# Peptides against a protein of PDB entry 4ASU: the designs that were tried, part 68

Target 1, 270 residues: chain A of PDB entry 4ASU
Amino acid sequence: ATLKDITRRLKSIKNIQKITKSMKMVAAAKYARAERELKPARVYGVGSLALYEKADIKTPEDKKKHLIIGVSSDRGLCGAIHSSVAKQMKSEAANLAAAGKEVKIIGVGDKIRSILHRTHSDQFLVTFKEVGRRPPTFGDASVIALELLNSGYEFDEGSIIFNRFRSVISYKTEEKPIFSLDTISSAESMSIYDDIDADVLRNYQEYSLANIIYYSLKESTTSEQSARMTAMDNASKNASEMIDKLTLTFNRTRQAVITKELIEIISGAA
Target 2, 83 residues: chain B of PDB entry 4ASU
Amino acid sequence: FTFASPTQVFFNSANVRQVDVPTQTGAFGILAAHVPTLQVLRPGLVVVHAEDGTTSKYFVSSGSVTVNADSSVQLLAEEAVTL

## One batch from the design tools (peptide; made by RFdiffusion4, then SolubleMPNN)

Design b1_p12_6_s1 (from b1_p12_6, 10 letters changed)
Fold by OpenDDE base, seed 5:
Structure b1_p12_6_s1 (fold): chain B 270 residues (1-270), chain C 83 residues (1-83), chain A 12 residues (1-12)
Amino acid sequence: as target 1 above (270 residues)
Amino acid sequence: as target 2 above (83 residues)
Amino acid sequence: SYPSYIVLAREP
């Protein structure tokens, strides 16, 4: 490689390093906010899921319609955040299909569709875009919940798949159940709940769905920002190492050029 | 007893004496060993009676309340403020 | 037909 080539490459990598450092800082700020907002969201979301766990709501095996909601975002450069969710979705879809279930998919964030469109396009009901630019709000979750309920797909049971935040260096892709109004209403375990009005239950279910979606979005966002921060840090470190290597190569090449020029001068061949 | 909004936690697995909630079907008090029930909140006042006799008041906009068989209670409001 | 994509628009 010529000195010019090395210099050009150095300049390019230095620019990349600047970009990755900047992105790291942005991700760090978003992460800090997301983590703070996740604390109450987790209590809220886990609280909403408590009924389903405690009531042990089960879907009869003869029911075949299953909805999978994958939660991620539109934005890349965050490691395995999107692929982990997509992988879990694929696995779940395959398992359900093998069990004779009908599977439909909702993607929250464009990246889900981008990964799954080739293999699962016929199973998608809808994809939500413009996810991840701003922190998700309860309003966003409500919109998603409403659209799901209005999709016309009469699912019996569903699964929401998202990345649960563990720490700045760790997340885990998890699945939580979603039940249709009919499934909840018909569940034997719900008989212990006194005089549940159908309208009340419908409204309750709408809140529950919004609550769970909101929770999943907050977990996903926190995981994503943390992963992006880590990815950008790694990219910056890799760039730094490459700069060091190229700098050494530059210095060696420069010395070789100088030596060659000196030899040419001494030999009179120039 | 858990009482939270999407953005704030007021009680997290706390022991309380009584919680008064405004529901669409009417306000009711949740006592120890209350029968399991599901309700939807209407805009109104939530009153939490602590074991020490202190009371706290909150205004909620909407949401849900769940009383489980194990006596756990989840009060989840869309919006809530301390009064 | 249900739209393939829905844009989450934040109300200004």
Scores: peptide ipSAE 0.351, ipTM 0.933, DockQ to the pose 0.103; fails the geometry check
Fold by OpenDDE base, seed 3:
Structure b1_p12_6_s1 (fold): chain B 270 residues (1-270), chain C 83 residues (1-83), chain A 12 residues (1-12)
Amino acid sequence: as target 1 above (270 residues)
Amino acid sequence: as target 2 above (83 residues)
Amino acid sequence: SYPSYIVLAREP
């Protein structure tokens, strides 16, 4: 490689390092906020899931329509955040199909579609975009919930798949159930909840769905920002190492060029 | 008893004497061993009566309340503020 | 058919 080539490459890598360092700082700030906001969101979301756990809502075997909601974002450079969700979505879809279920998919964030469109395009109902630039709000979750309920797909049961935050260095892809109004209303275990008005139950279910989605978004966001921070740190370190190596190569090459020129001068070949 | 909004937690698995909630079907008091029920909140006042006799008031916008068979209660408001 | 997109826009 010529000195010019090495210099060009050095410049490029240095620029990348600047970008990754900047992104790390941005991710760190977003992570700190996300973690703070996750605490109440977790209580809120887990509270919403409590009914389904306590009532042990079960979907009858004759019900075949299943909805999978994958939660991630539009933005890359966050390690395995998107691929982890997609992998679990694929696994769940395959398992459900093997069980004779019909599966439809909703992607929260464009990256889900990017990963799954080739193999699962026909199963997608909708993909939500503009996820990840700003912290998710309850309003966002409500929009997603509303769209799901108005999608025309009369699912019986669903799965929301997202990355649950554990620590700055750890997340776990998890699945939580979602149920249709019909499934909830017909569940035998719900009989103990007497005299529930149909309108009340509908509204309750709408809130419940929004609550669960909101919770998943908050978990996902916190996990993503943490993972991005780590990824950008690693990228910056890798760039630094490469810069060091290239700098050494540059110096060696420069010396070789000088030596060659001196030899040419001494030999009278120029 | 759990009482939370998306952004704040007021009670987390706490023991309380009574919770008065504003629901679409009317305001009602949740006492110990209340029958299981699901309700949707209307804008209004939530009053929490603690075991020590302390009364706390909150304004909520909307949301849900669940009373389970095990006497656990989840009050989830979209927006809530302490009064 | 490709899935439709919905943009999550905050109401001003």
Scores: peptide ipSAE 0.352, ipTM 0.930, DockQ to the pose 0.095; fails the geometry check
Fold by OpenDDE base, seed 1:
Order: sequence, then C-alpha cells, then structure tokens
Structure b1_p12_6_s1 (fold): chain B 270 residues (1-270), chain C 83 residues (1-83), chain A 12 residues (1-12)
Amino acid sequence: as target 1 above (270 residues)
Amino acid sequence: as target 2 above (83 residues)
Amino acid sequence: SYPSYIVLAREP
C-alpha cells in the first residue's frame, strides 16, 4: 500500500474509534439510568410473577396454543443481546412444535423480526417498533399487553423471553410464563384463593400481563446498554490495535520510500 | 409484604401487622394470617400498620393486591405517593 | 407473509 493509502485508512479508523468511544459514553449514560430504574421495576415485576409462581399454575397438555414474546430492541451494536433472545425463541418454538403445539410469536423490537423473519414469518402476530431509543415506560408495556390481548389469538399459555441483567459484564436470557385468563381461572391450584369475581380476575390478569412486560423491558434495556458499552469498548480497542499496526506499516513504508529516493539520487537514476 | 409501583418501592418483603387497601369491591384490611385472595385496586388510600405501631398512608391509583397461601402479600400500584 | 408492525409512542 502507498503512504497515501495507509494515511487514508488511518484517518478512517481513527474516525471510527471516535464514533465508538462516543457511543460507549452514550451507552454508559443510558445504562446508569436504566440500572437505577431497574431496581424498583424488578421488585415490581417479581411481585407480579409471584401469584403464578406460588400457585404453580399449570396448563393442561391438551391445550395447544402457545404464545412466545421475544423482548429486545431496534438498536444494534450490542453484542449477542438480540441473538441470545432469538436463539431461545427458536429453541422454544421447535420444542413446542415437536410437542404438537401451535406457536405464535410477538416481537418487541425490530431486531427480533430481522433475525426470525425468514424462518418464522408465518408465526408472527405482530412486531413492535421504536423500541430502544428511549427508556421503556409502563405505558409502552400497557400498549403491548393490550395489543396481545386484542390480537385475536387465543393462546392458552405463553413465554416471555428477555435478557435479565446480572451485572455490567453479564446478562442471562430467561423465560417467564404468561397465562391466559381461561388457564388461570381453570387452574386447580387457584382453588385455594377465596372466591374471586370473574371481572376481578380478568382485570388482574390484564394488569399482571402489563406488569410482566414492563419488567422484561426494563431488564432488557439495562442488559442491552451494558452490552453496548462492552461492545463499543471492544470496538475501540480493536481500532486502537489496528491504528498501531497501520502506523508501523506507515513508518516502514516511509523508510522504504526514503531509502529508494536516496538510492536514486546517489545512483543518478533519477 | 411488598408494596411497589413501577418506579418506586415502599416495602420490600417487610413484616407488617395490617394493610388496608381500597379495592373495587370495597376497602378491606389484610391481616398477617389472611386467607389467600387477590383483588384489583381502585384509586384510594392504602394504610400500612407496622409491627411497631407506626402507620403510613399512601394514595394509589390502579393496581392489584395478592395474598398467597404462604402469607406473602404483593401490593402493586401503577401510581403511588406517600401522604 | 410479513408480520404487521405497531409503532410505540415516542416521548414528546
């Protein structure tokens, strides 16, 4: 490569490094906020799941309709955040299909669609877009819950799949159950609860669904921002290494050019 | 006893004597040995009676309250403020 | 077939 070529590449990589560093800082700011907001959201979300855990609600095997909700975002450059969710969705869908279940999918965030569209397009009910630019709100979760309940798909049970935040350097893709009103109302384990009005149970289920979705969004967002920080840091380091290598190449090439010019002058060949 | 909104935690796995909640079917008190139940909240006052005799009041919007067989209680409000 | 899309509201 010529000195000009190397210089151009150096400039390009330095610019990329500036961008990745900037993105890291932005992700760091968003992470800090997300982590703060996750604390109460986790308590809230875990509380919402408590009934289903404590009651040990089970879906009869003869019930066939299963809904999978994958939670991620529209935004890339965050490592394996999206692929981890998609991988588990694929696995779950395959297992359910093998068991003779009907599977439908809701994607929260456009990246889920991007990964699964080719292989699972017929199973998608809806994809929610404009996820990840701003922190998720309970209003967002309520919209998703409402759309799910109004989708016309009468699922028996479902799975919400998302990345749970563990630390700034770690997340884990997890699954939490969701249940239809009919499944909840028909569960034998619910018999221990005092006589519950059908309208109360419906309202409870709807609210619970929104709660769980909200929780998943908060976990996902925090995980994503932390992963993006790491990804951008790695990108910046990689750029730095490349800059060093190219700088060495530049110096070597420069010396070669100088040597050649000197030889030409001395030899009179110029 | 857990009492939280999406953005704020008021109680997290705390022991309380009694919680008064506003439900769509009416206000009622939840005691430590209350039978399992679930209710939907209406806008109104929540009163938490601590074991030490301290009473705290909150205004809540919509939400839910669940009492499980193991005596765990989850009070979840969409909006809640201390009074 | 392609899935339908719903756009979540932006903060004003």
Scores: peptide ipSAE 0.374, ipTM 0.921, DockQ to the pose 0.094; fails the geometry check
Fold by OpenDDE base, seed 4:
Structure b1_p12_6_s1 (fold): chain B 270 residues (1-270), chain C 83 residues (1-83), chain A 12 residues (1-12)
Amino acid sequence: as target 1 above (270 residues)
Amino acid sequence: as target 2 above (83 residues)
Amino acid sequence: SYPSYIVLAREP
């Protein structure tokens, strides 16, 4: 490689490093906010899930329609955040299909569709876009919940798959259940709940869905931002190492060129 | 007893004496060992009676309240403010 | 036909 080639490459990598460093800082800021907002969201979301855990709601075996909601975002450069969710979605879809269930998919964030569209396009009901530009709000969750309920797909049971935040360096892809109104209403374990009006239960379920979705979005966002921060840090480090290597190569090449020129001068071949 | 909004936690697994909630079917008090129930909140006042005799008042917009068989209660409001 | 994409547009 000529000195010019090396110089060009160095410049390019240095620019990349600047970008990755900048992105790291942005991700760090977003992470800090997300983590703060996750604290109450987790209490809120876990509280909403308490019913399902305590009531041990089970879907009858004869019920065949299952909905998978994958939660991620539109934005890349966050390590395995999207692929982890997609992988679990695929696995679950396959398992459910093997069990004779019908599976439909909702993607929260365009990356889910990007990964799964080729193999699961026929199973997609809808994909939500413009996820990740702004912190998710309860309003966003409500929209998703409403669309889910209005999708026309009469699922019996669903799974919401998202990355749960553990720490700045760790997340875990998890699944939480979503139940249809009919499934909740027909669950034997719900018999202990006193005189629940059908309208009340419907409204309750709507809140529950919104709550769970909101929770998942907050977990996902926090996980994503932390992962992005790490990914950008790694990218910056890799760029740094490459810069060092290329700089050494540049110096060696420059010395060789100088030596050659000196020899030419001394030999009078010029 | 857990009482939270999406953005704020007021009570987290706390022991309380009584919680008065505004529901669409009417306001009712949740006492210890209340029968399991599910309700939807209407805009109104939530009153939490602590074991020490203190009373806290909140305004909520909407949401849900769950009383479980194990006497755990989840009050989840879309919006809530301390009064 | 149910839309394939829904944009989560925050109302200003």
Scores: peptide ipSAE 0.354, ipTM 0.930, DockQ to the pose 0.090; fails the geometry check

Design b1_p12_6_s2 (from b1_p12_6, 9 letters changed)
Fold by OpenDDE base, seed 5:
Structure b1_p12_6_s2 (fold): chain B 270 residues (1-270), chain C 83 residues (1-83), chain A 12 residues (1-12)
Amino acid sequence: as target 1 above (270 residues)
Amino acid sequence: as target 2 above (83 residues)
Amino acid sequence: SHPSYVVLAKED
């Protein structure tokens, strides 16, 4: 490689390093906010899920329609955030299909569709775009819930798959159940609850879905920002190492060129 | 007793004496060993009576309230403010 | 049937 080639490469890598450092800082700021906002969101979301655990709501085995909601975003450069969700979705879809269930998919974030479009395109009901530019709001969750309820797909049960935040260096892809209004209303375990008006139950279910979706979005966002921060840090470190290596190569090459020129001058081959 | 909005937690698995909630079907008080029920909140006042005798008031918008068989309660409001 | 796209509302 010529000195010119090395110099060009050095310049390019230095520019990349600047970009990755900037992205790291942005991700760090977003992470800090997301982590703070996740604390109440987790209490809120877990609270909403408490009914399903305590009531032990089960879907009859003869029911065949299953919905999978994958929660991610539109934005890349965050490690395995999207692929982990997609992998879990694929696994779940395959298991359900093997059990004779009908499976439909909702993708929150364009990256889910990007990964699954070739193998699962026919199973998608809807994909939500413009996810991840701004922190998710309860309004966003409500829109998603409403779209699900208005999709016309009468699922019996479902699952929402998302990355749960553990720490700045750790997340876990998890699944939480979602149930249709019919499943909840017909559940034997719900008989212990006092006579619930059908309209009340419908409204309750709408809130429940929105709550769970909101929770999943907050967990996903926190995990994503943390992962992006880590990814950008790693990229910056890798760039730094490459800069050091290329700098050494540059210096060696420069010395060799100088030596060659001196020899040519001394030998009269100028 | 858990009482939260998407952005704020007021009570997290706390023991309380009584919670008064505004529901679409009417206001009711949740006491110890209340029968399990599901309700939807209407805009109104939530009053929490703590075991120590203190009373806290909140204004809530829409949301849900769950009373479980194990006496656990989840009050989840879209918006809530301390009064 | 091609999957539908829904764009989440931008906060103004």
Scores: peptide ipSAE 0.092, ipTM 0.913, DockQ to the pose 0.095
Fold by OpenDDE base, seed 4:
Structure b1_p12_6_s2 (fold): chain B 270 residues (1-270), chain C 83 residues (1-83), chain A 12 residues (1-12)
Amino acid sequence: as target 1 above (270 residues)
Amino acid sequence: as target 2 above (83 residues)
Amino acid sequence: SHPSYVVLAKED
């Protein structure tokens, strides 16, 4: 490689490093906010899931329609955040198919579709875009919930798959159940809940769904920002190492060129 | 007893004496060992009676309330403010 | 059925 080539490469990598450092800082800021907002969201979401856990709602085996909601975002450069969700979605879809169930998919964030479009395009009901530019709101969750409920797909049971935040260095892809109104209303375990009006139950379910979606979005966002921060840090470090290597190469090459020129001068080979 | 909005937690697995909630079917008080029920909140006042006799008031918008068989209660409001 | 897209950020 010529000195010019090395210099060009150095410049390029230095620019990349600047970008990754900047992105790290942005991700860090977003992470800090997300983590703060996750605390109440987790209580809220877990509270909403409490019914399903305590009532042990089960979908009858003869029910075949299953909905998978994958939660991520539109934005890349966050490590395995999207691929982890997609992987679990694929696994779940395969397992359900093997069990003779029909599977439809909702993607929250364009990355889900980007990953799954070739293999699962026919199973997608809807993809939500413009996820990740701003922190998710309860309004966003409500829109998603409403769209799901109005999709016309009469699922019996569903799964929401998202990355649960553990720590700044750790997340776990998890699945939480969602149930249709019919499944909830017909569940034997619900018999202990007295005098539930059908309209009340419907409204309750709508809130529950929105709550769970909101929770998943908050978990996902926190995980994503943390992962991005880490990814950008790693990228910056890698760039730094490459810069060091190239700098050494540059120096060596420069010295070699100088030496050659000196020899030519001394030898009289003008 | 858990009482939260998407953005704020008021009670997290706390023991309380009574919670009065505004529901679409009417306001009712949740006491210890209340029968399991599911309700939807209407805009109104939530009153939490603590075991020590203190009373806290909140205004809530929409949401849900769940009373489980294990006496756990989840009050989840879309919006809630301390009054 | 063509997969539909919903945009969340549409500020009304």
Scores: peptide ipSAE 0.175, ipTM 0.910, DockQ to the pose 0.101
Fold by OpenDDE base, seed 1:
Structure b1_p12_6_s2 (fold): chain B 270 residues (1-270), chain C 83 residues (1-83), chain A 12 residues (1-12)
Amino acid sequence: as target 1 above (270 residues)
Amino acid sequence: as target 2 above (83 residues)
Amino acid sequence: SHPSYVVLAKED
């Protein structure tokens, strides 16, 4: 490699490093906000799941329609955030299919579609785009919930799969159950809830779904921003190491050129 | 007793004496050992009566309230403000 | 069948 080539590469890598550092700072700002907003969202979301846990709602084995909702975003450069969700979705879909269940998929964020399209295209109902540019709102969750309920797919049970935030350095892909109105209404455990009007139950279920989706979005966003910070930090470090290596190569090459020129001058070969 | 909106937590697993909620079927008070129920909130006043006798008032827009068999209560409002 | 795409509403 010529000195010019090395210099060009150095310049390119330095520019990449500047970009990754900038992206890290942006991710840090978004993370800080996401973490603050996650605190109440977690209480809110966990509260919505309490019924399902306490009532021990179970779907009969003879019911065959299952919905998988994968939650991520449209944005890359965040490590294994998207692949982790997709991996669990694939595993769940395979297990359900092996059990004779019909499986349909909803992707929140374009990255889920990008990963699963080739293998699971026929199972997709809808993909939600423009996820991740702005912090998710309850309005966003409501739109997703409404679209799901109006999709015409009459699922019996579902799973929402998302990355739960643990810390700046840790997230965990997990699933939470989603139940249809029919499943909830027919559950034996619901008998303890006396005289629930059908309209009330329907509205309740709509809120519950929106709440759970909102919760998943907030967990996902916080996890994603944290992961992006880490990814950009790693990229910046890698760039730094490469700059150091190339700088050494440049210096060695420069010395070799100087030595060659000196020899040519001394030898009179000019 | 848990009372929260998507953006704010008012009560988190707190012990309260009574909670008055505005529901689509009417306003009712949730007391200790209330029968399990599910309701949807209508815009109106929520009144929380603490064990120490303190009363707090809130305005809520919409949402849900759940009373479980174990006497746990989840009041989840889309929007809520302290009055 | 290609999945349907829905764009989330942008906050103005």
Scores: peptide ipSAE 0.021, ipTM 0.879, DockQ to the pose 0.081; fails the geometry check
Fold by OpenDDE base, seed 2:
Parts: C-alpha cells; sequence; structure tokens
Structure b1_p12_6_s2 (fold): chain B 270 residues (1-270), chain C 83 residues (1-83), chain A 12 residues (1-12)
C-alpha cells in the first residue's frame, strides 16, 4: 500500500472513531434517563403481572389462537437487541405451530418486521413504527394496546417478548403472558374474585394490557441504549487499535521509501 | 400493598392497615384479609392508613386495583399525586 | 394483504 493509501485509510478510521465516540455519549445520556424511568415502570409492570402469576391463569388446550408481540425499535447499531427478540419469536412461533396453534404476530419497531418479513409475512397483523427516537410513554403503550384490541384478531392467549434490563452490560430476552378477556373470565382460578362486573373486567384487562406493554417498552429501551453504548464503545476501541496498527505501518513504509530514495541517489539511477 | 403510577412509586410491598380507593362501583376500604376483588379506579381520593396511625392522601385519575387471596394489593393508577 | 403500519409518534 502506498503512503497515500494508508493516509486515506487512517483519515477514514479516525472519522469513524469520532462518530462512534459521539454516538456512545448520546447513548450514555439516553441510557441514564431510561434507567431512571425504568425503576417506577418496573414496579408498575410487575404489579400488573401479579394477578396472572398468583391466579395461575391457564388457557384451555382446545383454544388455538395465539398472539406474539415482539418488542424492539426502529434503530440499529445496538448489537443483538433485535435479533435476540426475533430469535425467540421464531422459536415460540414454531413451538406453537407444532402444537397446532394459530399464530399471529405484532411487531413493535420496524426492525422486527425487517427480520421476520420474508419468513412470517402472512402472520403479521401490524407493525408499529417510529419507536426509539423518543422514550416510550404510557400513551404509546395505550395506543398499541388499543390497536391490538381493535385488530379484530380474537386471540385466546399471547406472549409479549422483550429484552429485560439486567445491568449496563447485560440484558435477557424474556416472555410474559397476555390473556384475552374471555380467557380471564373463564379461568377457574378467577372464581375467588366474586361479583366482578363484566364491564369492570373488560376495563381491567385493557389497563393490564397497556401496563404490560408499557413495562416491556421501558425494559426494551433501557436494554437497547445500554447495548448501543457498549457497541459504540467497542467500535471506538477497535478503531483505536486499527489506527495504532496503521500508524506503525505508515512509519515503516515511510522509512522504506526514504531508504529506497537514498539507494537510488547513491547508485546514480536517478 | 403496592401503589404506583407509570412514573412514580408510592408504596412497594408495604404493610398498611387500610386503603380507601375510589372505584367505578363506589368507594370502598381495603382491610387486612379483604376478599379477593378486581376493580377499576375512577378519579378520586385514595387514603392510605399506615400501621403507625399515619394517614396519607392521594388523588388518582384512572387505573386498577387488585386484591389477591394472599392479601397482597396492587393499586396501579395512570396518574397519581400526593395531596 | 400488506401488513398495516401504525406510527406512534407524529413527526412534528
Amino acid sequence: as target 1 above (270 residues)
Amino acid sequence: as target 2 above (83 residues)
Amino acid sequence: SHPSYVVLAKED
């Protein structure tokens, strides 16, 4: 490689390093906010799931309609955030299909659709876009919940799949259950809840769905920003190492050129 | 007893004496060993009576309240403010 | 049937 080629490559990598460093800082700021907002959201979301855990709501085996909601975002450069969710969605869909269930899919974030479109296009009900530019709000969760409830797909049970935040360096893809109004109302374990008005139960279920979606969005966002921060940090480090290597190569090549020129002068070949 | 909004936690697995909640079917008090129930909140006053005799008041918008068989309670409001 | 898209945030 000529000195010019090495110089051009050095310039390019230095620019990339600047960009990745800037992106790291932006991700760090967003992460800090997301983590702060996740604390109450987790209590809120876990509280909403408490009924389903304690009541041990089960869907009868003869029920066939299952909904999978995958939660991620529209934005890339965050490692395996999207692929992890998609992988678990595929696994769950395959398992359900093998059990004779009908499976429909909702994607929160355009990346889910991008990954699953070719193989699961017929199973998609709706994809939500413009996810990830701003922190998710309860209003956003309510919109998603409402769209699901108004989709006309009468699911019996469902699964919401998202990345749960563990630490700045760790997330885990998890699944939480979603139950239809009919499934909740018909569950034997619900018999202990006496004199529940049908309208009350419907409204309760709507809140429950919105709550769980909100929780999943907050977990996903925190995980994503943390993963992006890590990815950008790694990219910056890799760029730094490459710059060091290329700088050494540049110096060696420069010395070789000088030596060659000196030899040519001494030999009279110029 | 857990009482939270999407953005704020007021109580997290706390022991309380009584919680008064405004529901669509009317206001009622949740005591120890209350029968399991599910209710939807209406805008109104929540009053939490602590074991030490202190009383805290909150205004809530909409949401849900769950009383479980194990006496755990989840009060989840869309919006809530301390009064 | 083309999957429907819902936009959560209106771009101002």
Scores: peptide ipSAE 0.131, ipTM 0.908, DockQ to the pose 0.101; fails the geometry check

